Peptides against a protein of PDB entry 4Z63. Designs and how they scored, part 39

Target 1, 334 residues: chain A of PDB entry 4Z63
Amino acid sequence: LCLGMNDLTGNIPEDLFHLKRLNLLGIQENRLSGSLSREIRNLSSLVRLDVSWNLFSGEIPDVFDELPQLKFFLGQTNGFIGGIPKSLANSPSLNLLNLRNNSLSGRLMLNCTAMIALNSLDLGTNRFNGRLPENLPDCKRLKNVNLARNTFHGQVPESFKNFESLSYFSLSNSSLANISSALGILQHCKNLTTLVLTLNFHGEALPDDSSLHFEKLKVLVVANCRLTGSMPRWLSSSNELQLLDLSWNRLTGAIPSWIGDFKALFYLDLSNNSFTGEIPKSLTKLESLTSRNISVNEPSPDFPFFMKRNESARALQYNQIFGFPPTIELGHNN

## One batch from the design tools (peptide; made by RFdiffusion4, then SolubleMPNN)

Design b1_p11_2_s4 (from b1_p11_2, 8 letters changed)
Fold by OpenDDE base, seed 3:
Structure b1_p11_2_s4 (fold): chain B 334 residues (1-334), chain A 11 residues (1-11)
Amino acid sequence: as target 1 above (334 residues)
Amino acid sequence: PSYITTDLPPV
């Protein structure tokens, strides 16, 4: 049943929960309100539940043990409160969980040893507190992780050295500390292609450790951290780099010539720093900007990106990396 | 100038 993208109001009719053969329920992008009924447990054949972009409130019901076929749960942009229900945190069938932009709170706990199918997790823009879950690497299929805009105070867990499945990781605005430790850990994530760390590590030094290596890194965003230091030499070894945003920091020194050696680099933002010297001539030779052959068919993160102006609450949403225009931003380096 | 992030204000 697909009823998304309407102006539906009120609650879900109780009789809807009698549809025991229902595989797909999509009621997203409506004005549905109240609590998500516990009676969703009666939908024992459910594979996909999409309740996103509504006015749902209260706690998410603890009934996911009665949904053995559920692969997709989308509840982003609602008013859900409380934690992740125990049955949801133990779901062996769940592939994708999206609860971004809710009011979920408490310590984030997932039973990753039970969640054997989980490949995408979006819990960005919630009220989770405490530390990052140390057991996330036990989710052996977990590829996409957005935990942005939570209060995960402290450091990236040492256990994330073993996060081999991790490809796309966002921790923007999560009160993280120790960028040197974070990068030192995350370099061991051999499949990591996208790393977003914007609005963390406030006033720390960007490490210039030549031992750091991110072999498969395509997207690095570490904007608005007030980071000190210079362009890090270790980044020059990330030969697949496509997008770099280090804007809104306190980085100094010259822009190094090796920045123009990235064959796939189509988006560079170094704006609002304290860089000095000349613009490297190598930037005028970026192959990605001279040749139209950008590979459009690359896998992207499941979480959206936002281009935010510091002066406005308005952000442009980009669902794919290649949605960003080819850009070189070097402004505001005075 | 703009910057890229993955966090939005709660709507």
Scores: peptide ipSAE 0.555, ipTM 0.914, DockQ to the pose 0.840
Fold by OpenDDE base, seed 5:
Structure b1_p11_2_s4 (fold): chain B 334 residues (1-334), chain A 11 residues (1-11)
Amino acid sequence: as target 1 above (334 residues)
Amino acid sequence: PSYITTDLPPV
């Protein structure tokens, strides 16, 4: 049953939960309000539940043990409060959980040893507090993780050295500290292609450790951290780099010539730093900017990107990395 | 001047 993108109001009719053979319920992009009924437990055949972009409130019901076929739960952009319910945090069937932009709170706890199918997790823009859950690497299929805009004070857990499934990781604006430790840990994530760390590590030094290596890194965004230091030499070994944003930092020194050696680099933002010297001539030879053959078919994160103007609450949304225009931004270096 | 992020303001 697909009822998304309407002007539906009120609660879900209780009789809808009598549909025991229902595999797909989509009621997204409406004005549905109240609590999400516990009677969703009666939908024992449910594979996909999409309640996103509504006015739902209260706690998410703890009934996911009665939904053994549930693979997709989308509840982003609601007013949900409380934690992740225990049955959801233990779901062996769940592939994708999206609860971005809610009011979920407390310590984030997932039973990753039970969540054997979880491949995508979006909990961005919530009120989770405490530390990053150390057991996330036990989610052996977890590829996409957005935890942006939560209050995960402290450092990236040492256990994330073992996060081999991790490909797309966003921690933007999550009160993280110790960028040197974070990068030193995350370099062990051999499948990591996208790393977004914007609005963390305030005033720290960007490490220039030549022992750091991100073999498969395609997207690095570490903007608006007030980071000190220079262009990191370790980044020159990330031969697959496509997008680099280090804007709104306090980086100094020259822009190195090796930045023009990235064959796939189509988006570069180094603006609002303190870089000096000449613009590298190698930037004029970027193959990605001279040839039209950007492969549009590369896997992207499940979470959207936003181009935010510092003075504006408004952001442009980009659902795919290749949605960004080919860009070289070197402005406002003083 | 802009920067990339993944955090949306709450709606």
Scores: peptide ipSAE 0.546, ipTM 0.913, DockQ to the pose 0.852
Fold by OpenDDE base, seed 2:
Structure b1_p11_2_s4 (fold): chain B 334 residues (1-334), chain A 11 residues (1-11)
Amino acid sequence: as target 1 above (334 residues)
Amino acid sequence: PSYITTDLPPV
């Protein structure tokens, strides 16, 4: 049953929960309010539940043990409070969990040893506190992780060295500390292609350790961290780099010539730093900017990107990396 | 100048 993109109001009619053969319930993009009914437990054949972009409130009901076929739960942009219910945190069927932009709180706890099918997790823009869950690498299929805009004080866990499934990781604005430790850990994530760390590590030094290596890194965003140091030499080995944003830092020294050797680099933002010297002539030879053949068919993160111009302004949303225009921003390096 | 992020303010 698909009822998304309407002006529906009130609660879900209770009689809807008598539909025991229902595989898909989509009621997204409405004005549905109140608590999500516990009677969802009666939908024992449910594979996809989409309640996103509504006015739901209260706690998410602890009924996911009665939903053995549930693969997709989308609840983003609601007013849900409390934690992730125990049955959801232990779901062996769940492939995708999206609860972005809610009011969920407490410690983030997932039973990753039980969540054997989980491949995408979006919990961005919530009120989770404490530390990053050390057991996330036990989610052996977990590829997409957005934990942005939570209060995960402290460092990236050492256990994330074993996060082999991790491909797309967003931790923007999560009160993280120790960028040297974070990069030293995350370099072991051999499948990591997208790393977004914007608004963390405030005033720390960007490490220039030549031992750091990100083999498959395509997207690196470490903007607005007030980072000190220079362009990191270890980044020159990331030959697949497509997008680099190091804007709004305190980086110094010259822009190195190797920045023009990235064949796939189509978006470079080094703006609002303290770089000095000449613009490398190699930047004028970036193959991606001279040839229009950007491979549009590459896998992208499930989480959106936002280009933020002003703290108060609505950010422009980009659903894919290739949605960004070819860009070289070197402005405001005074 | 702008910057890229993945955090959105609550709607």
Scores: peptide ipSAE 0.555, ipTM 0.916, DockQ to the pose 0.847
Fold by OpenDDE base, seed 4:
Structure b1_p11_2_s4 (fold): chain B 334 residues (1-334), chain A 11 residues (1-11)
Amino acid sequence: as target 1 above (334 residues)
Amino acid sequence: PSYITTDLPPV
């Protein structure tokens, strides 16, 4: 049953929960309000639940143990409060959980040992506090992780060295500290292609450790961190780099010539730093900017990107990396 | 200049 993209108001009629054969309930993009009914437990055949973009409030009901076939739960952009229900945090069937842009709070706890099917997690823009959960690497299929805009004070856990499934990772604006430790850990994520760390590590030094290596890194965004240092030499070994944003830092020194050796680099933003010297001539030879054959069909993160000029501005949303225009931004350097 | 992020203000 798909009832999305309407002007439906009120709550879900209780009689809807009598539909024992219902595999898909989509009621997204409405004005549905009140609590999400616990009677969802009656939908024992449910595979997909989409309640996103509504006015739901209260706690998410702890009924997911009664939904053994549920693969997809989309609840982004609601007013949900409390934690992740225990039954949801233990769901063995769940492939995708999206609860981005809610008011969920407390310590983030997932039983990753039980969540054997989880491949995508979006909990961005919530009120989670404490530390990043050390057991996330135990979610053996978890590829896509957005935890942006929460309050995860401290460092990236050492256990993330073992996060082999991780491909797309966002931690933007999550009060993280110690960029040297974070990069030193995350370099061990052999499948990591997208790393977004914007608005963390305030005023730290960007490490120039030649031992750092990100083999499969395509997208690196470490913007607006007030980072000091220079262009890191270790980045030159990331031969698959497509997008680099280091804007809004305090980086100094020359832009190195190796920045033009990235065959796939189509988006470069080094703006609002303190770079000096000449623009490398190698940038004029970027193959991705000279040849229009950019593969538009590459796998991308499930979480969207946003272009912002400041923290309060409404951002432009980009759902795919290749939605970004080919860009070289070197402005506002001194 | 702009910058890329994945965070949004709460809606």
Scores: peptide ipSAE 0.551, ipTM 0.914, DockQ to the pose 0.823

Design b1_p11_3_s1 (from b1_p11_3, 5 letters changed)
Fold by OpenDDE base, seed 5:
Structure b1_p11_3_s1 (fold): chain B 334 residues (1-334), chain A 11 residues (1-11)
Amino acid sequence: as target 1 above (334 residues)
Amino acid sequence: MGSSWVSSVDL
């Protein structure tokens, strides 16, 4: 049953949950309100539940033990409160959980040893507090993780050295500290292609440790951190780099010539720093900007990107990395 | 043109 993208109001009729053979319920992009009924438990054949972009409130019901076929739960952009229900946090069938832009709170707890199928987790823009869950690497298929805009405190857990499945990771605006530790841990994530760390590490030094290596890194975003230091030499070994944003920092020194050696680099933002010297002539030779053959079919994060042009502007949403225009931004340097 | 920054959230 697909009823998404309408102006439906009120609560879901309870009788809808009597549809025991229903595999897909999509009611996204409506004005549905009230609590999500516990009678969802009656949908024992449910594979996909999409309640996203509504006015749902209250706690998410703890009924996911009765949904053994559930692979997709999309509840982003609602008013959900409380924690992740225990049955949801233990779901062996769940592939994708999206609860971005809710009011979920407390300590983030997932039973990753039970969540054997989880490949995508979006909990961005919630009220989760405490530390990042140390057991997240036990989610052995977890590839896409957005935990941005939560109140996590402290450092990236040491256990994330073992996060072999991790490919796309965002922690933007999550009060993280110790960028040197974070990068020193996350370099062990051999499948990491996208790393977004914007609005963390406030006023720290960007490490220039040549021992750091991100073999498969395609997207690095560490904007608006007030970071000190220079262009990090370790980044020159990330030969697959496509997007680099280090804007709105306090980085100094020259822009190095190796920045033009990235064959796939189509988006570069180094704006609002204190870079000096000449613009590298190698930037005029970026193959990605001269050739139209950017492969549009590369794997992208499941989470959207947002580009904020200034502090007062609304962010522009980009659902894919390749939605970004080819850009070299070097403005507002010295 | 105001310089932009990227995030994974609407900030």
Scores: peptide ipSAE 0.308, ipTM 0.848, DockQ to the pose 0.850
Fold by OpenDDE base, seed 4:
Structure b1_p11_3_s1 (fold): chain B 334 residues (1-334), chain A 11 residues (1-11)
Amino acid sequence: as target 1 above (334 residues)
Amino acid sequence: MGSSWVSSVDL
């Protein structure tokens, strides 16, 4: 049953929960309000639940133990409060959980040992507090993780060295500290292609440790951190780099010539730093800017990107990395 | 032109 993209109001009719053979319930992009009914437990054949972009409030009901086939739960852009229900945090069937842009709070706890199918987690823009959950690497299929815009004080857990499934990771604006530790841990994530760390590590030094290596890194975003230091030499070994944003930092020194050796680099933002010297002539040889052989079918994060043109501007949403225009921004380095 | 930054959230 797909009823998304309408002007539906009120609650879900109780009789809808009598549909025991229902595999897909999509009621997204409506004006549905009140609490999500506990009677959703009666939908024992449910594979996909999409309640996103509504006015739902209250706690998410703890009924996911009665939904053994549920693979997809999309609840983004609602008014949900409380924690992740225990049955949801233990779901062995769940592949994708999206609860981005809610009012969920407390300590983030997932039973990753039970969540054997979880591959995508979006909890961005919530009110989670405390520390990052150390057991996230126990989610052995977890590829996509957005935890951005929460209040995860402290450091990236040492356990994330073992996060082999991790490919796409966002922690933007999550009150994280110790960038040297974070990069030193996350370099062990052999499948990591996208790393977004914007608005963390306030005033720290960007490490220039030549032992750091991100083999598969395609997207690095560490903007607006007030980071000190220079262009890090370790980044020159990330030969697959497509997008680099280090804008709005306090980086100094020259832009190195090796920045033009990245064959796939189509988006470079080094603006609002303190870089000096000449623009490398190697930037004029970027193959990606002369011949766009960017495969449109490359895997992207499930979480959207946002581009802010200034602090007061509304962010532009980009659902795919390839939606970014080919860009070289070197402005405002004075 | 105001320099942009990228994030994964509407900040």
Scores: peptide ipSAE 0.317, ipTM 0.855, DockQ to the pose 0.845; fails the geometry check
Fold by OpenDDE base, seed 2:
Structure b1_p11_3_s1 (fold): chain B 334 residues (1-334), chain A 11 residues (1-11)
Amino acid sequence: as target 1 above (334 residues)
Amino acid sequence: MGSSWVSSVDL
């Protein structure tokens, strides 16, 4: 049943929960309100539940043990409160959980040893507090993780050295500390292609440790951290780099010539730093800016990117990295 | 033009 993209109001009719053969319920992009009924438990054949972009409130019902076929739960952009229900946090069938832009709170706890199918997790823009869950690497299929805009105090857990499934990771604006430890841990994530760390590590030094290596890194975003230091030499080994944003930091020294050796680099933002010296002539030879054939068919994060042009502007949403215009921004350096 | 920054959230 697909009823998305309407002006439907009120609650879900109770008789809808009698549809025991229903595989897909899509009611996204409506004005549905109230609590999500516990009677969703009666939908024992449900594979996909999409309740996103509504006015739902209250706690998410703890009935996911009665939904053994549920692979996709999309609840982004609602008013859900409380925690992740225990049955949802233990779901062996769930592939994708999207609860971005809710009011979920407390400590984030997932039983990753039970969540054997989980590949995508979006919990961005919630009220989760405490530390990052140390057991996330036990989710052996988890590739896409957005935990941005939560209050995860402290450091990236040491256990994330073993996060081999991790490909796309966002922690933007999550009150993280110790960038040196974070990068030292996350370099062990051999499948990591996208790392977004904007608005963390406030005033720390960006490590220039030649022992750091990110083999498959395509996207690095560490903007608006007030980071000190210089362009990190370890980044020169990330030959697949496509997007680099280090804007709104306190980085100093010269822009190194090796920045122009990245064949795939089509978006570079080093603006609002304290870089000095000449613009590297190698930047004029970036193949990605001269050739129109950027292969758009690469795997991308499930979470959107946002470009904010200033603190007061609304961010522009980009669903794919290749939606970013080819850019070299070096403005507002000294 | 105010310089942009990228994030994964509407900030």
Scores: peptide ipSAE 0.322, ipTM 0.854, DockQ to the pose 0.813; fails the geometry check
Fold by OpenDDE base, seed 3:
Order: structure tokens, then sequence, then C-alpha cells
Structure b1_p11_3_s1 (fold): chain B 334 residues (1-334), chain A 11 residues (1-11)
């Protein structure tokens, strides 16, 4: 049953929960309000539940043990409060959980040993507090992780050295500290292609450690951290780099010529830093800017990107990396 | 061009 993208109001009719053969319930992009009914438990054949972009409130019901076929739960952009229900945090069937842009709170806890199918987790823009869950690497299929805009004080856990499934990771604006430790840990994530760390590490030094290596890194975003230092030499080994944003830092020195050697680099933002010297002539030879063949078919994060063109403006949402226009931004360097 | 930055969240 697909009823998304309407002006539906009120609660879900109780009779809808009598549909025991229902595999897909999509009621996203409506004005549905109140609590999400516990009677969802009656939908025992449910594979996909999409309640996103509504006005739901209260706690998410603890009924996911009665939903043994549930693979997809989308609840982003609601008013949900409380924690992740215990049955949801233990779901062996769940592949994707998206609860971005809610009011979920407390310590984030997932039973990753039970969540054997979880491949995508979006909990961005919530009120989770405490530390990052050290057991996330036990989610052996977890590829996509957005934990941005929560209050995860402290450092990236050392256990994340073992996060071999991790491909797309965002921690933007999560009160993280110690960028040197974070990068030193995350370099062990051999499948990591996208790393977004914007609005963390406030005033720290960007490490220029030649021992750091991110072989598969395609997207690096470390904007608005007030980072000191220079363009890191270790980044020159990330030959697959497509998008680099280091804007709104306090980076100094020259822009190195090796930036122009990134054949796939189509988006470069180094704006609002303190870079000096000449613009590297190699930037004028970026193959990605001269050739039309950006491979549009590459896997992207399940979480959206946002480009904020002004501190007071709303960010533009980009659902794919290739939605970004080819850009070289070097403005506001003095 | 305005001062831009990328994030995974609307900031």
Amino acid sequence: as target 1 above (334 residues)
Amino acid sequence: MGSSWVSSVDL
C-alpha cells in the first residue's frame, strides 16, 4: 500500500493494521500525526515500512520482534522521542534503519551481534548523547552510517579499526575531538570511500602524518572545523579522490601541485582558509573538469549531502555526490 | 560565489 506524497492527516486508520498480508506500507510525505500505533505488530508480513516525512510523535513502539520480515524502516523527519526500541535494536531482519531528523535521545545502543542484516543506519539530526557505540563494527554488514548532528562527545572508538564493512561514514557536527586519533583509526576501514567530519575537532591541527593512508577515499569533507596546519601530504595517496571540502578552516601554506593529479577530483573547496602562494597550474588540467565522463553509476551514501552557500542560507540537498556541480572554490584565502 | 561547505546534515 503506497499512500505517500499526499495531504493525508490524522492517524493511521486502525483497520489498516488488519492487512496481515501487507508487505509494503508507504505513507511518507503526509501530515499524519499522533503516536505510531503498536498495532503495526499485526502487519506480520511487513518487509518495508515508510512513515517518513510526517508529524508522528511519541516513542517508536517496541513491536519489531513481531515483524520478522521487516527489512526497511524509514521514519526520517518526524517527531519521534525516546530511544531505539529494544526489539528494533535487536532485529535480525532489518537491512536499513533511517530515523534521521527526529528527537530521539539517550545513549545510542544497538545489538550489532543480533543485527546481522543491517547495512544502512541513518540516525543523523537526533538528540543522542554519550559516546559513539563501540560495538558498531560488530554489525558485520553495516556499510552506510550517518550519526551526524548528535552529541557524541569524545573520540572515535578504537574498535572502529575493525570496521571493515564501513564504506560511507558521516559524523558531521557531533562534538567529536581528536582528529589525529579519528583519522588514525578510520584509515583501517579498508572499504571507506566517504568520510564527512564537518563541524568537529574545533581548532585542532589537521595531521600531516605520512603514515596515514586512505586508499579508497573518494569523498573527504572536513569543513568548518577551524583546523590549523597545511594541506596534508597523506591525502596525495588517495588517488580515487572525487570530492574534497576543507573549507572554513585555518589551513595555511601553499596549495600543493599534487591536487591537480587527482584524475577523478571534480569538486574542490578550499575556501575560507589562509592558503598562500600561487594557484597550482595542475588544477587547470584536472581531467574530471575537462572530460564529461564522470561515472554517474558509482555507489553513493544513502544519506544526503548538504551544501550551504551562506551561513544564513538553507543548505541545498544533494542525494548523490555527482549532483554536485564541478567546482573549484579557492575564495577567501588571504 | 558564496562561502560554501559540505555536510551530511542541514546545518
Scores: peptide ipSAE 0.304, ipTM 0.846, DockQ to the pose 0.830

